# Peptides against a protein of PDB entry 4Z5W: the designs that were tried, part 25

Target 1, 305 residues: chain A of PDB entry 4Z5W
Amino acid sequence: IPDVFLELNKLWYFSAQSNLFNGEMPRSLSNSRSISLLSLRNNTLSGQIYLNCSAMTNLTSLDLASNSFSGSIPSNLPNCLRLKTINFAKIKFIAQIPESFKNFQSLTSLSFSNSSIQNISSALEILQHCQNLKTLVLTLNFQKEELPSVPSLQFKNLKVLIIASCQLRGTVPQWLSNSPSLQLLDLSWNQLSGTIPPWLGSLNSLFYLDLSNNTFIGEIPHSLTSLQSLVSKENAVEEPSPDFPFFKKKNTNAGGLQYNQPSSFPPMIDLSYNSLNGSIWPEFGDLRQLHVLNLKNNNLSGNIP

## One batch from the design tools (peptide; made by RFdiffusion4, then SolubleMPNN)

Design b1_p10_4_s3 (from b1_p10_4, 5 letters changed)
Fold by OpenDDE base, seed 5:
Structure b1_p10_4_s3 (fold): chain B 305 residues (1-305), chain A 10 residues (1-10)
Amino acid sequence: as target 1 above (305 residues)
Amino acid sequence: STGFLTTHPF
């Protein structure tokens, strides 16, 4: 990428995603006063990520996902006072989340999916201070760690939580009951155990629940038949989505599905590939907005209602 | 499961 961004003093949006760009980010780009939206996703860019936050006063969205960047997570990102959205997916950091992220009040959407992030306890302890955090994606990190259940953790404004495929141990954390705006929860492909907690049914905005491929036991909590977002349409609040798409891998040789916003997900309960027992509650028939109920590969018995 | 969610292509 040429070092010409000083001359481009009106450049508001720069998207150079899905190219073959290599080398470091140009210094003029890291100092751009005009850029609001920067996407360099899916390139071969390398070196340390450096952004001059004192210069980049208009930066609101940063997508550097799927690049060959190395080194530490930039600890100065909280100084980018307008920065709301960060996609650092598929960047091999091998790092913890910087302590400075406690001060990241502008942050609304964060993805470190598949970024070799370590220490989930520290990550959640830091990120709970991000009062505006609505979307958190931590998939493919924290390998074999324990999902902390510390009741003091609070994500009051969290709407999308994805911590899939981490081999995480523990239970569904009670601190999620303090996230009443939660719309999407994906904890699939972990080693989570215990029972599915009844308080999940009190999350009135929760329309997408994936707990599949875990070691959950006991009955399906009857409270899931009363998920208000799945009973009535009235709670489908169009909310500010992150500027980055989501991807779901199909088990078939068909390409992954892309979803540009959380509202594009089908209303779903996936409890498949667990050790759940008991019956299917007939009151699942009250979930008039439910598109997908996946209960396969459990120990369920009785009649299908 | 039909797969898990990421913010990058697989």
Scores: peptide ipSAE 0.563, ipTM 0.930, DockQ to the pose 0.841
Fold by OpenDDE base, seed 1:
Structure b1_p10_4_s3 (fold): chain B 305 residues (1-305), chain A 10 residues (1-10)
Amino acid sequence: as target 1 above (305 residues)
Amino acid sequence: STGFLTTHPF
């Protein structure tokens, strides 16, 4: 990318995604006073990620996903006082979340999906201080760690939590009951155990639940048949989506599905590939907004309602 | 098995 962004003093939006750009980010771009939205996703950019937050006073969105950046996560990002959305997916950091992210009050949406992030306990302890954090994606990190169950963890404004495919041990964490605005939960493809907690059915905004491919036991909690967002349309709070798309892997060798907004996900309960027992509750018929109920590959018995 | 969610293509 050429070092010409000093002359582009009116540049508000720069999207150069899905090209063949290589080398480092140009210094003039890292010092741009005008830029609000920057997307360089799906390139071959390299070097250390550096942004001059004192210069980049208009920066609100940063997408650097799927690049060859190296080194540490930039600890100075909380100094970008307007920065709301960060997509650092598929960047091989081999790092922990910086302690400075405790001060990241502008942060609303964060993804480190498949970024070789380590220490989930430290990551969640840090990120709970981000009071405006609504979307958190940590998929394909923390390999074989334990999902912390510390009741003091608080994500009061969290709407989207995705921590899938981490081989995480532990149980569904009790601290997540303190997230009453949760709309989407994906904890699939882990080694989570115990029972599915009844308080999940009290999350009135929860329309997408994926607990598939774990080691959950016991009955399906009856409270899931009373998920208010799946009973009626009245609670579909369309909130501002993150500036980055989501991807779901298909079972076929064909490419994943792209979802531009969380609201574009089909309302879903997926509890497949566990060790759940007991019956399918007839009251799942009350979930008139539910598009997908997946209970396959469990130990369920009795009649199908 | 159903696929999990990411913010990058597979």
Scores: peptide ipSAE 0.601, ipTM 0.935, DockQ to the pose 0.833; fails the geometry check
Fold by OpenDDE base, seed 4:
Structure b1_p10_4_s3 (fold): chain B 305 residues (1-305), chain A 10 residues (1-10)
Amino acid sequence: as target 1 above (305 residues)
Amino acid sequence: STGFLTTHPF
């Protein structure tokens, strides 16, 4: 990428995603006063990620996902006072989340999917201080760590939590009950155990629940038949989506489904590939907004309602 | 099995 962004003093949006760009980010780009939206996703960019937050006063969205960047997570990003959305997916950091992210009050959406992030306990302890954090995606990190269950963890404004395919141990954490605005939860493809907690049915905005491919036992909580967002359409508050798409992996090497916003997800309960027992509750028939109920590969018995 | 969610293509 040429070092010409100083001359582009009116450039508000720069999208150069899905190209063949290599080398480092141009210094003029890292110092751009005009750029609000920056996407360099899916290139071969390298070097250290550096942004001059004192210069980049308009930066609101940063997508550097699927690049060959190296080194540390930029600890100065909280100084980018308007930066709301960050996609650092598929950047091999081999790092913990910086302590400075406690001060990241502008942050609304963060993805570190498949970024070799370590120490989920520290990550969640830090990120709970991000008072505006609504979307958190940590899929394909923290391999074989334990999902912390510390009841003091509090994500008050959390709407989307995705921590899939981490081989995480532990249980569905009680601290998620402190997130009453949660709309989407994906904890699939872990080693989570215990029972599915009944308080999940009290999350009135929860329309997408994926607990598939875990080691959950016991009955399906009857409270899931009372998920208000799946009973009535009226309570689905469409909030601003993150400026990055989501991808759902399919079993085939064919590209995953792309979802541009969380509201594009079908209303779903996926509890498949667990060790759940008991019956399918007839009251699942009350979930008039439910598009997908996946209970396959469990120990369920009785009649299908 | 159903696929899990990420913010990058697979």
Scores: peptide ipSAE 0.585, ipTM 0.934, DockQ to the pose 0.830
Fold by OpenDDE base, seed 3:
Structure b1_p10_4_s3 (fold): chain B 305 residues (1-305), chain A 10 residues (1-10)
Amino acid sequence: as target 1 above (305 residues)
Amino acid sequence: STGFLTTHPF
């Protein structure tokens, strides 16, 4: 990418995603006063990520995902006072979340999906201080760690939590009951155990639940048949979604599904590939907004309602 | 197997 951004003093949006750009990010781009939205995802950019937050006073969205950046996570990002959205997916950091992220009050959406992030306990303890955090994606990190169950953890404004394919141990953590605005939960492809907690059915905005490919036991909580978002069409005012898309792997060698917004996900309960027992509740028939109920590969018995 | 969610293509 050429170092010409000093002359582009009116540049508000720069999208150069899915190209063949290599080398470092231009110094003039790292000092741009005009840029609000920066997307360089799916390139071969290298070097250390550096942003001059004192110069980049208009920066609101940063997508650097799927690049060959090296070094540490930039600890100065909380000084970018308008920065809301960060996608650092598929950047191999081999690091912990910086302690400075406790002060990241502008942050609304964060992804470190497949970024070799370590220490989930420290990550959640830091990120709980981000009072405006609505979307958190930590998929393909923390390999074989334990998901902390500490009741003091609080994500008050959390709407989307994705911590899939981490081989995490532990149970569904009670601290998630402190997130009453939760709309989407994906904890699939872990080693989570115990029972599915009944308080999940009290999350009135929860329309997408993926607990598939774990080691859950016991009955399906009857409270899941009363999930308010799946009983009635709430006129959920679409709050501003993250500026980055989500991807779901299909079972076929065909490309994954892309979802541009959380509202584009089909209303779903996926409890497949566990050790759940008991009956299917007839009251699942009350979930008139449910598009996908996946209960396959469990120990369920009785009649299908 | 069900697919899980990421913010990058597979």
Scores: peptide ipSAE 0.590, ipTM 0.933, DockQ to the pose 0.804

Design b1_p10_4_s4 (from b1_p10_4, 6 letters changed)
Fold by OpenDDE base, seed 3:
Formats: sequence, C-alpha cells, structure tokens
Structure b1_p10_4_s4 (fold): chain B 305 residues (1-305), chain A 10 residues (1-10)
Amino acid sequence: as target 1 above (305 residues)
Amino acid sequence: ETGFLTTFPF
C-alpha cells in the first residue's frame, strides 16, 4: 500500500479487504486524522501493528484480520478514544491481552478469533472493565485452559459472547447470569462439563445458544422452554452491529455461512454432541420463533413431543 | 456435524 494518505485529508472510509497487499501498513495511514473506518482484512500485511492514536482522532473501526502481522498487541489502542470495533482475527500474536485494555471505554466489539491469545482468566478480568463491550469473540484461543467461573466477573452490556473451539475445561460460568442483555452465546467445541444451568432460561434476549460438542450431563433445563426472545417476536430495536461479519464453520461443506449482523443468525438452540439425558420438553413447542433445535447425539429418551 | 462462530472465513 503506497504511503500517500497525507494527501487524502478527507478520507473517511478506507476498505482494501481481500486483496494481495503485502509489506507494512503505511505510516501516513497510521497517522491519518480523517479516517474513521479502516479495513485491511484478508491481505498479507506484515510487521508490527502501530497506530498513532494521538493523530487518528476519528478512528472508530479497525479490521486487520487475516494478515501476517507479528509482535505484541498494540497496548496504546485504548488511547484511540473513538475506537469502537476491532477485528484482529487470525493474527498470530502469541500474547495475553494488554492490561491497558482495562481503560478501553470506547470499545464495543472485539474479536481475537484464532489469534493465539493466552490466559483466558487474565483476558476476562481485563475486558470486564470495558463497560461498553457488547461483542466479544475469542474463538480458537486459550487451548486447553480452564474457563474461569469467578462470580465477580461482570459483562453488564454483553450481547454476543463467542468462545468456541478452545478445548476449554470447566462449567458454564455463573458470571454470565450478570449479562441480562445477552443475545448470542457460543461455547461450542470445548470440554465444558457439568449441567446446563437453569438461569440461562432467564436471559430474555437470548435467541442463539450453542453449547454443542461439549461434555454436558443431566437434563435439559426446562427454563429453556421459556426463553422470551424465542416465545415472542420482540420489537428489539436493531442495535448497532459490529463492523465485522461473523462466519459459521460448516464441517460437511467447504463454504461457511457469513452473517453480517447478529440479528441475521437463525434463532437456535444447539445442545448436540453432549451427554444430556431425560426427555425433550413438550413446551419447546412454545418457542414459536425457534428455527433450529439440535439435540442429536445425546442420551435423551422418552417421547418426541 | 455442528459449526462454530468466528470472524474470519474458513
């Protein structure tokens, strides 16, 4: 990418995603005063990520995912006072979340999916201080760590939590009950155990639940049949979505599904590939908004309602 | 088989 952004003093949006750009990010771009949205995802950019937050006063969205960046996570990003959305997926940092992220009050959406992030306990302890954090994606990190269950963890404004395919041990953490606005939870493809907690059914905004491919035992909580978002079509005001899309990996077909907004996900309960027992509750019939109920490969018995 | 969610395409 040429170092010409000093001349582009009115540039608000720069999208150069899915190209063949290599080398470092231009210094003029990392010092742009005008740019609000920057997307360079799916290129071959390299070097260390550096943004001059003192210069980049209009920066609101940063997508650098799927590049060959190296080095540390930029600890100065919280100084970008308008920065809301960060996608660092598939950048191999081999690092912990910086302590400076405790001060990241502008942050609304963060993805480190497949970024070789370590120490989930530290990550969650830091990120809980981001009071405006609504979307958190940590898939394909923290390999074989234990999901912390510390009740003091609080993500009050969290709407989307995705921590899939980490081989995480532990249980569904009680601290998630402190997230009453949670709409989407994906903890699939871990080694989570215990029972599915009944308090999940009290999350009135929860319309997408994926606990598949774990080691959960016991009965399906009856409270899941009363998930309000799946009973009634709430006139949920479409809140601002993250500027980055989501992708669902499909194991059987080479093409993943792309979802540009969390609201584009089909309403779903996926509890498949666990060790759940007992019956399928007839009251699942009350979930009139439910598109997908996946209970396959469990130890369920009785009649199908 | 079930999929999981990411923010990058596979």
Scores: peptide ipSAE 0.591, ipTM 0.945, DockQ to the pose 0.849
Fold by OpenDDE base, seed 4:
Structure b1_p10_4_s4 (fold): chain B 305 residues (1-305), chain A 10 residues (1-10)
Amino acid sequence: as target 1 above (305 residues)
Amino acid sequence: ETGFLTTFPF
């Protein structure tokens, strides 16, 4: 990418995604006063990520996902006072979340999906201080760590939490009950155990629940048949989506399903590939908004209602 | 098998 962004003093949106760009980010780009949305996703860019937050006063969205960047997670990003959305997926940091991120008050959406992030306990302890954090994606990190269950963790404004395919141990953490606005929860493809907690059914905005491919036991909580968002449309809070798309991995190496907005996800309960027992509650029939109920590969018995 | 969510395409 040429170092010509100083001349482009009116450039508000720069998207150069899915090209063959290599080398480092141009210095003029890292100092752009005009750019609000920057996407360099899916290139071969390298070097350390550095943004001059003092200069980049308009930066609101940063997508550097799927590049060959190296080095540290930029600890100065909280100084980008308007920066709301960050997608650092598939950047191999091999790092912990910087302590400075506790001050990241502008942050609304963060993805480190498959970024070799370590120490989930520290990550969550830091990120809980991000008062505006609504979307958090940490899929394919923290391999074989334990999902912390510390009740003091509070993500009050969290709407989307995706921590899939981490081989995480532990249980569904009680601190998630402190996120009453949670709309989407994906904890699939972990090694989570115990029972599915009944309080999940109290999350009135929860319309997408993926707990598939874990080691959950016991009965399906009857409270899931009362998930208000799946009973009626009345609680559909349309909120600003993150500036990055979501992808659902398919079993085939063929491209995953792309979802541009969380609202594009089908209302779903996926509890498949667990060790759940008991019956399918007839009251699942009350979930009139439910599109997908996946209970396959469990120990369920009785009649299908 | 089921899929899981990410912010990058596979």
Scores: peptide ipSAE 0.563, ipTM 0.940, DockQ to the pose 0.829
Fold by OpenDDE base, seed 1:
Structure b1_p10_4_s4 (fold): chain B 305 residues (1-305), chain A 10 residues (1-10)
Amino acid sequence: as target 1 above (305 residues)
Amino acid sequence: ETGFLTTFPF
């Protein structure tokens, strides 16, 4: 990318996604006072990620996903006082979340999906201080770590939590009960155990639940048949979407499904590939907004209602 | 057969 952004003093949106750009980020771009939205996703950019937050006072969205950047996560990003959305998916950091992210009050949406992030306990302890954090994606990190169950963890404004395919041990963490605005939860493809907690059914905005491919035991909690967002349309809170799309990996299709916003997800309960027993509750018939109920590959018995 | 969510295409 040419070092010409100093002359582009009115440039507000720069999107150069899915090109063949290589080398480092140009210094003039890292110092742009005008840019609000920056997306360089799916290129071959390299070097250390550096942004001059004192200069980049208009920066609101940063998408650098699927590049060949190296080194540490930029600890100065919280100094970008308007920065709301960060997508660092598929950047091989081999790092922990910076301690400075405790002060990242502008942060609303964060993805480190498949970014070789380590120490989930530290990551969650830091990120709980981001009071405006609504979307957190940590898929394909923290390999074989334990999902912390510390009840003091609080994500009060969290709407989307995705921590899938980490081989995480532990149980469904009680601290998630402190996230009453949670709309989407994906903890699939881990090694989570224990029972599915009844308090999940108290999350009135939860319309997408994926606990598939774990080691959960016991009965399906009856409280899941009373999820208000799945009973009536009135509770579908349309909220500002992250500036980055989501992708669902499917084993049967060569391509994953793309979802541009969380509201594009079909209302779903997926508990498949566990060790759940007991019956399917007839009251699942009350979930009139439910599109997908996946209970396959469990130990369920009795009649199908 | 089950999939999980990411913010990058596979």
Scores: peptide ipSAE 0.596, ipTM 0.946, DockQ to the pose 0.840
Fold by OpenDDE base, seed 5:
Structure b1_p10_4_s4 (fold): chain B 305 residues (1-305), chain A 10 residues (1-10)
Amino acid sequence: as target 1 above (305 residues)
Amino acid sequence: ETGFLTTFPF
């Protein structure tokens, strides 16, 4: 990428995704005062990520996913006072979340999906201080760690939590009961155990629940039949979605399904590939907005209602 | 069919 961004003093949106760019980020780009949205996703860019936050005063969105960047996560990113969305998926950091992220008050959406992030306990302890954090994606990290269930953890404004395919141990964390605005939860493809907690049914905005491919036991909580978002069409207050798309990997499809907005996800309860027992509650018929109910490969019995 | 969510395409 040429070092010409000083001349582009009116450039607000730069999207150069899915090209063959290599080398480092140009210094003029890292010092741009005009750029608000920057996407360089799916290239071969390398070196360390450095942004001059004192210069980049208009930066609101950063997508550097699927590049060959190396080194540490930039600890100065919280100094970018308008930076809301960060996608660092598929960048191999081999690092912990910086302590400086406790001060990241502008942060609304963060993804480190498949970024070799370590120490989930430290990550959650840091990120709980981000009061505006609504979307958190940590899929394919923290391999074989334990998902902390410390009740002191608080994500009061969290709407989307995805921590899938980490081989995480533990239980469904109790601290999630303190996230009443939660709309989407994906904890699939882990080694989570215990029972599915009844308080999940009290999350009135929860329309997408994926607990598939774990080691859950016991009955399906009856409270899941009263999930308000699945009983009635609440007027979804269209809050601004993350500036990055989501992808669902399916075992049978070589290509993942793309979802540009969380609202485009089909309303879903997926409890498949566990060790759940008991009956299917007839009251699942009250979930008139439910599109997908997946209970495959469990120990359920009785009549299908 | 089961799957999980990411922010990058496979």
Scores: peptide ipSAE 0.572, ipTM 0.943, DockQ to the pose 0.907

Design b1_p10_5_s1 (from b1_p10_5, 5 letters changed)
Fold by OpenDDE base, seed 4:
Structure b1_p10_5_s1 (fold): chain B 305 residues (1-305), chain A 10 residues (1-10)
Amino acid sequence: as target 1 above (305 residues)
Amino acid sequence: VESGFLTTTE
């Protein structure tokens, strides 16, 4: 990428995703005063990520995902006072989330999916201070760590939480009950155990629940048959729209089905590939907005209603 | 396993 962005003093949107760009991010780009949206995703860019937040006063969205960047997570990003959306997926940091992210008040959407992030306890402890955080994606990190269940963790404005394919141990954490605006929860492809907690049915905005491929036991909570977002359409909660797409993948090497917005996800309950027992509740028939009910590969019995 | 998980990359 040429170092010409100083001359482009009116450039608001720069998208150069899915090309063959290599080398470092140009210094003029990291100092751009005009750029609001920057996407360099799916290239072969290298070096350390550096942004001059004092210069980049208009930066609102940053997508650097799927590049060969190295070094530390930029600790100065909270100084980018308008920066809302960050996609750092598939950048191999081998790091913890910086403590400075406690001050990241502009942050609304964050992805570190498949970024070799370590210490989920520290990550969640830090990120709970991001009062405007609505979308958090931490998939393919924290390998074999324990999902913290500390009740003091609080994500007040969280709408989308994805921590899939981490081989995480533990249970569905009660601190999620402190996120009453949660719309999408994906904790699939972990080693989570225990029972599915009944309080999940109290998350009135929850329309997408993926707990598939875990080690959950016991019955399906009857309270899931009363998920208000799946009973009635009228509770149109403001949908989070991060400036990055989502992909539903069966593995890390396959192409995923792309979803441009969280609203594009079908209303779903996926509890497949667990050790759940008991019956399918007839009251699942009350979930008139439910598109996908996946209960396959469990120990369920009785009649199908 | 036929289920999929969500990411933000291809």
Scores: peptide ipSAE 0.610, ipTM 0.938, DockQ to the pose 0.760
Fold by OpenDDE base, seed 5:
Structure b1_p10_5_s1 (fold): chain B 305 residues (1-305), chain A 10 residues (1-10)
Amino acid sequence: as target 1 above (305 residues)
Amino acid sequence: VESGFLTTTE
């Protein structure tokens, strides 16, 4: 990428995704006063990620995903006072979340999917201080760690939480009951155990629940038949629209189905590939907005209603 | 396993 961004003093949006750009980010780009949205996703860019936050006063969205960047996560990003959306997926950091992210009040959407992030306990403890955080994606990190169930953790404004394919141990964490605005939860492809907690049915905005491919036992909680977002259309889902797409993958090596917005997901309950027992509740018939009910590969018995 | 998980990369 040429070092000409000083001359482009009116440039507000720069998207150069899915090209063959290599080398480092130009110094003029990391000092741009005009750029609001920057996407360099899916290139071969390298070196350290550095942004001059004192210069980049208009920066609101940053997508650097699927590049060959190295080194530390930039600890100065909280100084970018208008920065809302960050996609750092598929950048191999081999690091913990910086402590400075406790002060990241502008942050609304964050992805570190498949970025070799370590220490989930520290990550969640830091990120709970981001009061405006609505979307958090941490898929393919924290390999074989324990998902913390510390009741003091609080994500009050969280709408989308995805922590899939981490081989995480533990149970469905009680601190999620402190997130009443939660719309989408994916904890699939872990080693989570215990029972599915009944308080999940109290999350009135929850329209997409994926707990598939875990080690859950016991009955399906009857409270899931009372999920208000799946009973009636009347709850206008305030759309958290992160500036980055989502992908549903069947494995780490397969191409994913792309979803541009969380609202594009079909209303779903996926409890497949567990050790659940008991019957299918007839009251699943009350979930008039439900598009996908996946209960396959469990120990369920009785009559189908 | 036929179930899929969500991510932000292809």
Scores: peptide ipSAE 0.627, ipTM 0.944, DockQ to the pose 0.751
Fold by OpenDDE base, seed 2:
Structure b1_p10_5_s1 (fold): chain B 305 residues (1-305), chain A 10 residues (1-10)
Amino acid sequence: as target 1 above (305 residues)
Amino acid sequence: VESGFLTTTE
């Protein structure tokens, strides 16, 4: 990418994703005063990520995903006072979340999916201070760590939480009950154990629940048959629209189905590939908005209602 | 396993 962005003093949106750009990010781009949205996703850019936040005062969205960047996560990003959306997926940082992210009040959407992030306890402790955080994606990190169950963790405004395919141990954390606006939860492809907690059915905005491919035991909580978002259409739930798409992958090597917005996800309960027992509740018939009920590969018994 | 998981990259 040429170092000409100082001359482009009116450039508001730069989208150069899915090209073959190599080398470092141009210094003039890292100092752009005009740019609001920057997407360089799916290139071969390298070097250390550096953004001059004192210069980049208009930056609102940053997508650098699927590049060959190296080094640390830029600790100065919280100084980009308008920065709302960050996609750093598939950048191999081999790092912890910077402690400076406690001060990241502008942050609304964050993805570190498949970025070799370490220490989930520290990551969640830091990110809970991001009061405007609505979308958090941490898939393919924290390999074999324990999902913290610390009751003090609080994500009050969280709408989308995805921590899939981490081989995480532990239970469904009770601190998620403090996220009453949660719409989408994906904790699939982990080693989570225990019972599915009944309080999940109290998350009135939850329309997409994926707990598939874990080690959950016990009965399906009857409270899941009363998920208000799946009973009634009346809640036009204001959905987070991050400036990055989501992908549903069947495995780490497969292409994903693209979803541009969380609203594009079918209303779903996926509890497949666990060790759940007991009956399928007839009251699942009350979930008139439910598109997908996946209970396969469990120890369920009785009649299908 | 036929279940999928969500991410933000292809």
Scores: peptide ipSAE 0.629, ipTM 0.946, DockQ to the pose 0.752
Fold by OpenDDE base, seed 3:
Structure b1_p10_5_s1 (fold): chain B 305 residues (1-305), chain A 10 residues (1-10)
Amino acid sequence: as target 1 above (305 residues)
Amino acid sequence: VESGFLTTTE
């Protein structure tokens, strides 16, 4: 990418996604006073990620996903006082979340999906201080770690939590009951165990639940038949979605299905590929907004209602 | 396993 951004003093949005750009991010771009939205996703950019936060006073969104950047996670990002959304997916950091992220009050959406992030306990302890954090994606990190169940963890404004395909051990953490605005939960493709907790049915905004491919046991909690978002059409106030898309990957397809907003996901309960027993509750018929109920590959018995 | 998981990249 050429070092010409000093001349582009009115540039608000720069998107150069899915190209063949290589080398470092140009210094004039890292010092741009005008830029609000920067996306360089799916290129071959390299070097250390550096942003001059004192110069980049308009920066609100940063997408650097699927690049060959190296070194540490930039600890100065909390100094970018308007920075709301960060996508660092598929950047191989081999690092922990910086302690400075405790002060990241502008942060609303964060993805480190497949970024070789380590120490889930430290990551969650740091990120709980981000009071405006609504979307958190940590898929394909923390390999074989234990999902912390510490009741003191609080994500009060969390709407989207995705921690899939980490081989995480533990149970569904009780601290998630402190997130009453949760709309989407994906904990699929882990080694989570125990029972599915009844308090999940108290999350009135939860319309997408994926617990598939774990080691859950016991009955399906009857409280899931009372999920308010699936009983009635809540007028989902379209809250501002993250400035990055989501992808649903299946083992059989090299390409993921793209979803531009969390609201575009079909209302779903996926409990497939567990060790759940008992009956299917007839009261699942009350979930008039449910599009997908996936209970395959369990130990369920009785009549299908 | 035919279930899928969510990411923010292809």
Scores: peptide ipSAE 0.620, ipTM 0.945, DockQ to the pose 0.737

